# Designs tried in a protein design run: peptides against a protein of PDB entry 8BZL. Part 328

Target 1, 228 residues: chain A of PDB entry 8BZL
Amino acid sequence: SYDRAITVFSPDGHLFQVEYAQEAVKKGSTAVGVRGRDIVVLGVEKKSVAKLQDERTVRKICALDDNVCMAFAGLTADARIVINRARVECQSHRLTVEDPVTVEYITRYIASLKQRYTQSNGRRPFGISALIVGFDFDGTPRLYQTDPSGTYHAWKANAIGRGAKSVREFLEKNYTDEAIETDDLTIKLVIKALLEVVQSGGKNIELAVMRRDQSLKILNPEEIEKYV
Target 2, 242 residues: chain B of PDB entry 8BZL
Amino acid sequence: SRRYDSRTTIFSPEGRLYQVEYAMEAIGHAGTCLGILANDGVLLAAERRNIHKLLDEVFFSEKIYKLNEDMACSVAGITSDANVLTNELRLIAQRYLLQYQEPIPCEQLVTALCDIKQAYTQFGGKRPFGVSLLYIGWDKHYGFQLYQSDPSGNYGGWKATCIGNNSAAAVSMLKQDYKEGEMTLKSALALAIKVLNKTMDVSKLSAEKVEIATLTRENGKTVIRVLKQKEVEQLIKKHEEE

## One batch from the design tools (peptide; made by RFdiffusion4, then SolubleMPNN)

Design b1_p29_1_s4 (from b1_p29_1, 13 letters changed)
Fold by OpenDDE base, seed 4:
Structure b1_p29_1_s4 (fold): chain B 228 residues (1-228), chain C 242 residues (1-242), chain A 29 residues (1-29)
Amino acid sequence: as target 1 above (228 residues)
Amino acid sequence: as target 2 above (242 residues)
Amino acid sequence: GRFYEDFAKTLSEEEREAYRKKAEDIMFG
């Protein structure tokens, strides 16, 4: 059946495994990214950390480099593989080019990696989408999204995962220049967007902030609550 | 090519990996393994299902494996898969030690194996490993640690958890009885016996059917000890008296 | 694929669904 052939197009030109990988993404926790003026913000819904689970091992937002962060939706184990490869590439780039990667560069690397896994009969696609945020060396904030197909696009704001539709609808209505005029307003926008799909307040949100010329900061629940 | 495609774990129309799910189902029928983190140590408790009178008592443990001086694991699932993965864990740990002249951090060892597990869910001609593992360890970064890894290649750190048969019920009991910040190794051992007594499909818990290992720190060294049958009997007896 | 499929056939639909949910939580959690 065409459904089982990883690299075979259907008669109507569909790559079923890529489409099905996109369905896997929809099973993932919702992630949102917003580009502000001098800030980038990632937010992810926290599934209620199971009682007795170590919270440090449940992170959905990770640094790829000092200037780049990623959130993902979909298969957590698949994401780990992508993250590790991206981190290696970021370090390699620093060594070979003597500059940190641009956000676009590392996004393209990740996208190319994903794309290769759609063309190999010996591999299934990655079951993840990613939001990649950061700053270029010139201080420009960037937000990119990648999908299981290996496509990528730049965004002002976007969402992925199970609640992505609702979050995107919210962002389409509420993302304005006024809404991102300050860092605090930008953070507030992300929180409000996530609250469209998260039932309980700041306790169920993971939030990461990167400001220009600053390192990634993961906000604690108390810091999140002040924006709610 | 076609043979590899048929064996490759692929997505369903709903985005599911059936082979990974089925591997987890198989583990659900395996013997129970439990891990509990305490302030002064960490333990593994595992069900022994294959009690053969002719088994030479020399077998240290059926389900608990020492990985290095600072880590041990227990396995639930396919024994052959467990043997392969346990051996790989030991090799990874040794390679790290040789390369860096220090023991591998606990989470790094877990992650390294999880990357292998994940690969077996993504690459052609491979099936997922039908094994979940509990890891106990100590390192200078996080102290005493407990991890769980599954056929998907996902893992998590835990204060207490259970894999295998009746794991859901066991986890529920652990959630009820585990006291964060107040758990001593002694209390953890008692809790382990309590949970196993309720979750094992046996009329009476016996020391012959339970393996327990503890990991502690003594004089700046990690000590991994499998409890003697007599010690386990005492724990069971104490539980029956309460 | 057949290795685990044969085992899965031995389970009831209810049992499969319970394990499916658990697996989903682990895989996407």
Scores: peptide ipSAE 0.397, ipTM 0.777, DockQ to the pose 0.687
Fold by OpenDDE base, seed 5:
Structure b1_p29_1_s4 (fold): chain B 228 residues (1-228), chain C 242 residues (1-242), chain A 29 residues (1-29)
Amino acid sequence: as target 1 above (228 residues)
Amino acid sequence: as target 2 above (242 residues)
Amino acid sequence: GRFYEDFAKTLSEEEREAYRKKAEDIMFG
């Protein structure tokens, strides 16, 4: 008989399955998020797209709503479940509250969802971390990060996945008010950060930008190369 | 390490899901299935391993399943699991049709099943399905399409791909010979035969061991056709003459 | 719950490693 997956505390107070889910995140492609002054930028390491794979179906940056987008690291199938639930919540909020969600609200929703999967008998934690970026209705840019435990925090810049440590170290050194003074500089910062772990130039980077009162824009490889 | 092997829905200390990995290993020993997207159609080619003379002629195919009027799939892995998933695909497609009075878009059908597959990797008391699928279809949104899905619940669109035995070698050959933008269904059929001839663990490729289905558009309708044995023989013969 | 484990034991280490890599690429790709 297959035993139910149980996330229980160790004698030392650890949730091993949550910790192990965090290890699964480290197997995922690197994602980076940066909050600029009037822009939010997400970048993801593209694995060499298999020559015969349709690029349309390989998206690691997804819109949750018109004002919020998400990148993830870890189990792609797990991420799809979280994204779908978040999208439903965003639409529900618009219908019930008559305003778009705040970035914090939807982050908290996702975090709560993840947390429940750490307490529910017969469920394993989600093997994903997420970077959630967007604009609140007041025009404030936001960046949040969630992990498998259901914790969340606001960031100026952060990274998740395989190369996250190196990317974070780069951001800690290079994230300054001067480095994000313009939208273009902010984009350049994200690209430079990803290039710490990505060997081939702009071809192996997926980049998305959201500006105030604008929809999510996915940059094409040619647009990315202009910043390199 | 072995303690985690027996658990269906727990992470290893390294963040691995062993049961999903093992399911993929099992699929690696299943009969080869190929999918190739062409400009004027899409095809599935599958290895037929169980040639029993006493088997009643199955109306469609042993490894290729019609899902609806616009989609078919091929399976590699555990037959019983495949039957469950193919039935679910048909149900999902039918429910959509009834609800919206339109055929389900190809990717939506694939995604719906993939969400089920994912659930079987996350919920206790469930094991992953030991099945990978290739989907071929047509819809008004993207035209001809080819998808692959795996036990993890992940999927992707492809121009050409392979699942099952010797899939890595097959994919390598497809990468070498697939001509993007110039692939006709005729050339795709020839390529399928070429790849199967090299990847199947047989001394000589025979029509009895190969099942091929094509999906085309004729007069604004999707046509899914399983090739007759004689047609497959002709394709093999043509390949041998080249 | 040895359904897949029994099968995995029949494979060589090299074969298992090849499938592991493929699985990782699919799961995290």
Scores: peptide ipSAE 0.382, ipTM 0.767, DockQ to the pose 0.706
Fold by OpenDDE base, seed 3:
Structure b1_p29_1_s4 (fold): chain B 228 residues (1-228), chain C 242 residues (1-242), chain A 29 residues (1-29)
Amino acid sequence: as target 1 above (228 residues)
Amino acid sequence: as target 2 above (242 residues)
Amino acid sequence: GRFYEDFAKTLSEEEREAYRKKAEDIMFG
């Protein structure tokens, strides 16, 4: 029987609800993040948007602030809660510290939020992993990943969701200094990585690019096809 | 108490939220609700299962609720849960209006309720709401809008969609017949009747078993109108003649 | 969670599977 209780330690020291939340993440659409030299790129598998669905409401890449964006895999409703809290924190930080958050700061905030939901009575863990990318005030590109446990790590490149294993294997083989030498090459790398698990080309990919000192840009399908 | 823990929605070993799934199953057996977005308006069409002869014609439809001057919703699922959520929607909209002196944007109202729904899937001692909603509205930002929300607290915008009984078949039919960019409210009404006629487990569609509301703009004001039974009869008759 | 579980028991396995798939698509989509 699965534990009907709160997130508790098993006799062997496992937090089953956290592990099971990680299984929920694997049911989510694949997301990939890559840190280039002066660019960060997020890509997400677009499920075939039902022909009658408004594409505007099916965004899996969200801005947290002007200098930070996030992709997620797992429970979409859970992600919305995390995104909203992160946005509030970003604004609060600007008001209190008079500077934008660092990517690490907001990642730590999100991670701490997730961790609290693994420890608090009467709460289940968030069923999401997130890729958080952006630029620090010094212009350094950053990529972080967070898991349902509230752990976080910095990455050069990573993937989450149902196709994450295959995408990571691709990135491990193909992420080189040469492969990220230019912004365009970095974008191509992300697209190629997603194409390992996404069928039917650029139409099923959502791609977001953030360059140094620039706002988040969501690429349209035509722009994506130029890189294929 | 042990009783509250049993109501907490938790992950299965496979990462599933069974209580949310079960809530959606319950909705699958509820009366059908359709939403269709047109160029000149948006509509809701809902199956009326309980024809209580004692319902005064003056009351707003059993399944379609006016939320404010610019929005309405239809519900599929547990009636008691629907009443709670529709009341909450009205309260949220009113509080927003008082605070900002303007109507709440459609998507913001939807998201506010969806955050509540989500919370009931994550916090202990709570069960998911056994309700899906279709929202129709107009705002100055996006014009006419149609949204769907589910027990999970997820939502999406749609050109046309269906919730409740035989929703999958209805969505398939909508996908086949919906003409993007060419949909008038008149054609949307005809499409709604067509889909309901095929998806409702009735030999003959009658006006008594269907509630339809339209949301339009007239002279810069939103008009939410529930169709009269005679109007619905005419739509059904027209469909039978084609 | 007896409220929904009791209802789910009334469905066929095929019906439950269909709803499960739909639910999964909505929750993770």
Scores: peptide ipSAE 0.381, ipTM 0.764, DockQ to the pose 0.705

Design b1_p29_1_s4 (from b1_p29_1, 13 letters changed)
Fold by OpenDDE base, seed 1:
Structure b1_p29_1_s4 (fold): chain B 228 residues (1-228), chain C 242 residues (1-242), chain A 29 residues (1-29)
Amino acid sequence: as target 1 above (228 residues)
Amino acid sequence: as target 2 above (242 residues)
Amino acid sequence: GRFYEDFAKTLSEEEREAYRKKAEDIMFG
């Protein structure tokens, strides 16, 4: 009975709906984020796009603002809601504070949003984890992760979704100062990490790059193949 | 307080949303709807199951709805849910037009409804809508467009797709016969008839059981036209001769 | 929760599994 209650703790202190939302995340496509010296990179596993599907509508990496982008794993529709709320907050912040959000600020906002959905009897948790990357106004690259519970942490590199365990293990072994010495090496690290779980090479990878003082760039398949 | 939990779509231990899955299953038993994007237009073709002999011969669309001057949709699933969602689509489109003095972009209308669908999977006391939709439209941003949305609140753009009964088989046939870059509206109509003939649970395809709408551009205006029964009969006859 | 249960009961296990897979693809895709 407790597993069906949204906001009720089990006798052993578990929030089952949050735990089950975390299981939903594991059904999502793998996403990876890496913070370089002057670059942040997001990569996502492309599930084989149906031959007749418009690829434009299957993007898993999106901009939240000019200086922040996000990848997610889990329920796509849930992610859209979070993204929209985050975008509104980014614009609101610019209007009220006259500066863009810090990556930490918008991460905290998203985390707080998720957390509220764990405490309402009238709402289920969001079935998503997110990797949020970008640059603060001082030019510092940042990477954060959020989960369905509304917790968040800063990372050098991380992964979420179905293949996250394998990708994290790879990153733990291969993330070094040497491996991120250049922008190209950082991109290569992300691709190599995704290739641990993605079949059929670079054709099944979505890759986004944000460099200092530059806008988000989504790499085309040809650009990705140069790093494979 | 406890009563809200029992009526909310919740995660299973495996991270599944059973009510959303079951809604999709229910749609699988609905009449077949097809959408095909062509270079010079886009079409919807839908199975008409409820043929009442006492209905006036005036061809009305049961499953295809005009949303505004630039968009139409077809529905598969629970009729009452479909009526609510199609009405909401019209309201969203109208509010946008009044606010911005221009038609709502196609994808934006689809997304607005999908946000509503998603909410019905997350908020207490709500059930998922038992409806999938195909959208056809034209806008100045992307031209002719075809979208599909499902009970989860997810959507995608398509060159060709199918919802409802035997949708998997229909999609397989579309994948085989759809020629990217070479699809004319004429060819799309022929393909629609071919697929419906094989996927509908009828012994013989008849014009009375099929609704077809086309969306084209003429003189810089969008034209949404429901084909007359005679036109559909001609398409069926042509298919039978091939 | 019971609203769709009646529909689910009309399907074979094979059909149910096919729809489950489709649902997962749509929901998590």
Scores: peptide ipSAE 0.381, ipTM 0.767, DockQ to the pose 0.673

Design b1_p29_2_s1 (from b1_p29_2, 18 letters changed)
Fold by OpenDDE base, seed 3:
Structure b1_p29_2_s1 (fold): chain B 228 residues (1-228), chain C 242 residues (1-242), chain A 29 residues (1-29)
Amino acid sequence: as target 1 above (228 residues)
Amino acid sequence: as target 2 above (242 residues)
Amino acid sequence: SEEEKAAEEKAKRAAELSEETKKRAEGYY
């Protein structure tokens, strides 16, 4: 009987497969998101790329649309499925509604997708959490987090993955209106937050920046070093 | 606790997918496959374990599969699973060509199969494929490419890599001897023989136990060639003389 | 306890995997 119903309630009301999917997220590389005034920043701990591996294929930050990007922690293969579906939805929305998705809309779509995988027989939950950042059409910067359960919330700053606790503790102490007063300060805040868990400095950090009315920019290592 | 090993791919209490890990373990016992990217081409070298004189002549190779005119793959793991996946790769590539009137980009083909592999790790009543693949290809976007994929549905691009038996040792040797930016197809072939000679549990490397394919560009066309046994013998002989 | 047996069985299964497989599995996250 258990082979058909993967995600079932325990007698005590727990969804163990959802909880265990959250443990999969905690094994993932650390990701951090910060909402500034006119900027959103994602930072990810770079996996140690094997010397002979193509770095192009080891991206932890991806665009969902021109106005939305996502970082994730947990199973990379699961993330690819979510990303692809989200991209299709973003394009579909542009065609049907004639406007880009709001960050909340696409987050809710992803969350609903995840939730369905917790309720459908013969499906395991997605082993990923995501930080979704971008700008709404009105120019408002947004940051959302979603987890394996399909819950989602808006944040000023948050972190996911193996180092998330330490990064969140840092952000709770250091996220102030002064710390995000400028774009550069916001970027510095993300770098400093990641450096709490990343030993090798700027070389092991991937940073993505989206400013108001601008496309996603992935910073190169030299650009990151300017903020260290 | 044993229930996480025997059931449909589910998360363990630590967030592990044991069925995927067990599939990877099974691949560790499979014949060795190497891939090396060069400036002027890309190659696959695969251990041929089933040498039977009564086997019908394989026109191409037992371990290396042509996917389309621009791509080939090598497989490590369960042969039946490999046949299913290689056929699916061919179908995906053909459907793309029909739809877009151009060859499928290498990474898109790899990704499409990886999404299938991932689905077999997420949906009930399915087991992971017991297969890792190396893909070689050329496209107009990135030129010569080498990819690796595993039962999890993860993939990556590589300059050189190995799957199957003694793959970790092979990768370590490749890291030592691979010269970035200076690798010719000729040097890549020599490196492949060197690594296989050390990683295959054979007293002496023989051409009958190794399949090698090269992918090159000639006159603006992709050429996929399986080396003749005599050519492989010459490569082995050259290595023994060094 | 059933929990202790479950933990011991889990430890045995984890020990059955090669160190190479374990290291590769870390790459999934």
Scores: peptide ipSAE 0.373, ipTM 0.746, DockQ to the pose 0.385; fails the geometry check
Fold by OpenDDE base, seed 5:
Structure b1_p29_2_s1 (fold): chain B 228 residues (1-228), chain C 242 residues (1-242), chain A 29 residues (1-29)
Amino acid sequence: as target 1 above (228 residues)
Amino acid sequence: as target 2 above (242 residues)
Amino acid sequence: SEEEKAAEEKAKRAAELSEETKKRAEGYY
């Protein structure tokens, strides 16, 4: 019954379906996350929305809770499943623990979900990586990344998707304490990082900002152009 | 190795889901369906391929299904898969109505089905549904709406779109002729006929080969109407006179 | 190798997909 064992080890010890899911992530639109001092910023490459498509139905950045948001690269349909489960967990945590989730907690939950799909019979891995940002209840800004394998790490800044290499190289050179000294500088850093791979300026960028004790704000194109 | 394209939906080395792509290919050979959003309504137009004289004139729309009082859909692809999905849509809508005592919002119904479609691309022993859908609806949140979904479980809202045979050409024509903010239902109907006449592999467009449904609001109620053959004939005739 | 034959057959099938299908598949990501 070959249909039961979807993700199996190769003779050389590789989980090919996980590796191939990582290739699916590389086909995704570029996403970038940056942790500032009192701000977290997510930026995503906008796919050229077809002239007749409703832009509201194309979202790459979403809230998981009031204090946590996520961007993803890879299969949009897979991402929707992960997002919905994460939202349910955030609400469940508030109900049972009487506090919002920490960014680490919800990242670990998502990572564990992904990992189970790499080991469960009759399931393929999720074809997504995610950047998860937010604030812990103590006001600490956090950025985490998770991949199709279910691994996760904390970052100061990172990128995922098709342009991730170039964006990471830019961030490695330009992420300094001075570059994130203010909220505006942090936003500018994200925009500059995305412009390494996005053509035609601010029109092709989706940008979301979460400040301490504030809700997620998605910037409109005019607001983005002020930082370019 | 036929291993990545012939087995359970798994990733190729390049990160592609070939079974989903093959399902999309199958839909490309299905009869054309188009949807157009207007200011005063929304419509579906679909190619009817199975015109058999012996089909009992039960004017069951071959491709257009009423989902609830506020929504309808059209299907392109495998008929059996379409029947399963349309039934699920009705069940989801009914369960929501029973639970919340209000109609399900259009996008929520679309999303719920898309999650089912996605699951059929991720779970072993399942194949993708060989069906794309266009959804038309009205709700209090967004008014008139048009959505498209595919075998992958992706969806999007549209002002105008097309699925099935020659859909790319149809979409190109829609992009050229669709006037944002100025589209009346009357103009949308004319545009639908124009596009179908060019995209259907038929020498002459006939009313027998086209199903059209409109969704409008009358006295604060949604009205879903399938156009009579005579009404479609008049639309075709008007197009031929222009 | 069986793997090479398998890769060739896959490449052949992938080449048989319409350009429309390929373009739609790009929309999944």
Scores: peptide ipSAE 0.332, ipTM 0.723, DockQ to the pose 0.419; fails the geometry check
Fold by OpenDDE base, seed 4:
Structure b1_p29_2_s1 (fold): chain B 228 residues (1-228), chain C 242 residues (1-242), chain A 29 residues (1-29)
Amino acid sequence: as target 1 above (228 residues)
Amino acid sequence: as target 2 above (242 residues)
Amino acid sequence: SEEEKAAEEKAKRAAELSEETKKRAEGYY
């Protein structure tokens, strides 16, 4: 029955629901991730918060564990489901393996979850891409991207969402070893990359920084403006 | 041709969930619900459309539901869907209380229901709930809170907001008149009446057509009170005199 | 193409929604 087969191959071999989920991602706020030498940085375009809306409830960057954080583009409600599942897995891993997850491990878990929703009858794909950053227990900084299909890859830098093309083009030109030589330069690179698509300067950027052996730090607007 | 509107859990080519948007459209025709956060409390005000003369004095608000001792909600949309969701909210809150021996934090209750709503947008054989909710509550973490959720499973915290009929106009009025940091419950009640008077497509605002609930803290306890008709009449009268 | 027809039918459906609903839907992303 057609009601069970949500994601099916077209005669030409396309998974239209996956492609359409990718279009949902393109409607999302822009997110950027950069791996530095001893730092990982996530930046997100702040959607204009309504005057009467509580900004606390509009976060686009979240911790999955102490050593892993995620930004996403696409359906916020879908993202919440993925985040919750990932958090549970991170805690489960700590209990069962007695070590924090590697960034690759949790990325693979999320990717597998997404993939199952592309192949399971009666489920639509998740309408999100994610940038997953963090540190492995050996202190190695990592950046991964996942998409609605459940594919994932490691990146030095990447972007997702509506402005992703312009941000990627900027990163391709400006991501050098010199540009990430210091933590501050890495942060500046992310901000500059977002400013390619974000209007009204640094006040419309959410920025998260994770350094080796440090917790996730969300920068306040004043801290962001220092890098502009 | 109607493949994208008939299947509840599919993306459109442009990445939209039309069944969710259609549910939102239906909610736009429902009775207006307002929520306003004050420094000393939070309130819900809801339009009552169905006044049947044979209804016994409804001790309970038609559109405002007590969830637990610390939270209430108002609903805009399909009544049957609202009943299901409000029951689920009560069950979630009760299970949390039993498990942790403390009341569920407001945002956690909202999130738990929003995850259910989201699931009804992702799993086959299910339709979105045709309901938006406003939640008012108090917890020890954030104090007085106001949340809004929709059929998508999205939610947000608000200082003041509106759902249902003419909600955009109501939100615009709230943005103009809401004084951040200076809002008392008394001023919030007056603002609610002002906005409802302009937003409700009625010739004259009457107490029988408006349900108001307040959530306050008295002696370290949350008090949820539905205003009596006479109290609402006094608020309307006061507004007419200004 | 079936895709063009689907796009045209979608444009029609999107036009049937109120501007308020469309604006709220933008909030989902």
Scores: peptide ipSAE 0.377, ipTM 0.781, DockQ to the pose 0.460; fails the geometry check

Design b1_p29_2_s1 (from b1_p29_2, 18 letters changed)
Fold by OpenDDE base, seed 2:
Structure b1_p29_2_s1 (fold): chain B 228 residues (1-228), chain C 242 residues (1-242), chain A 29 residues (1-29)
Amino acid sequence: as target 1 above (228 residues)
Amino acid sequence: as target 2 above (242 residues)
Amino acid sequence: SEEEKAAEEKAKRAAELSEETKKRAEGYY
């Protein structure tokens, strides 16, 4: 079946469906990632959970493997597909290579998946950007970002979603070696960065921390308030 | 010929998926469905719009579908799309049971269908399903559960929610009257009738226009029961007396 | 431009959606 190309070049060389997918990302809740010395931290703006909604089903940060986690901005349903594919790849890698994925490897896999959806007939791009954090086997903390185009880069700190501009401006000014000298300072930096765009303080922040050789820890609101 | 699938779901310049939003608009015109989670059970209440006198009484339920022994759903939207999705839910549940020799967890069944819905928003030559679903179920992991899913492939767990016509008003009423931790199935049934009476575009609520199913646990087994018309009449009468 | 016309037509279509549908669509992100 000849599904028509959905993502095509404009006369001026733009891939409008990719650019419009980036606009979908900008509608998403703000996410921030920071690489510390021996810690990686993800923070996400909590969507106001409806009074009768189960909070368990509203998560913006997820584990891909024991050593890798991801936050995203954009279409939640699209993100679920990417997360599931990435989890399968992490398990497949463990089975075939007998080692966990590097953070770069799984990022490249996700990026390649996204890129294929920008070029495949009858498919639209994924409407998501992702912050992927974790530790390589050697204990090196990593932070990567992917976008709808399938590009990826390594970062010290970055933000995605609706408030990303303001958060990035804050991080550009405040990310120093002194600001990440300790795990607690790194966590505080993420919280302060999110507070540039999040209303009502720590109650509206989801925060996840991964330390070297430790599992992903999601902080509760009380733990977050300790850093405010 | 797939040549006419010119209406692939694509992004707008603002990052919106208008075909998904249009599917949601279509659901807003469908009959109202309610779900309420209680401490001792979960219920679905649905509006019956197609009351034809010539319909064979064999209609066990028009809007409520048993999926397996532990789960049921209600549907708001395009009936043909609903039939396809409910059949797929049954198939997924059965395949899981055959593969693992245990019933599929409620959330896993919901997510499996949501991934299908999402695919219909991303792959060319497909339109979004014009259907929202409420799911009720029990499993050993989370006990009684209520979920909602929409054409986008998003889902969420709920204590109480509504889909279809006047759903926003119904949700507002549920927020006012739902007492967390104190909700019994009996009180949930009364609340369902109260909300339906206010949200249905009918002058008087009648048992003929309402389907209600309850999911409970009895002797370590899940029991899914569609209320008889007489039972629904009693609930309506009780509401009119209060 | 054809793009402006497409944007205008899309804006017109977006205006036809109910406020309830628009609010639900915000939940997708």
Scores: peptide ipSAE 0.328, ipTM 0.719, DockQ to the pose 0.477; fails the geometry check

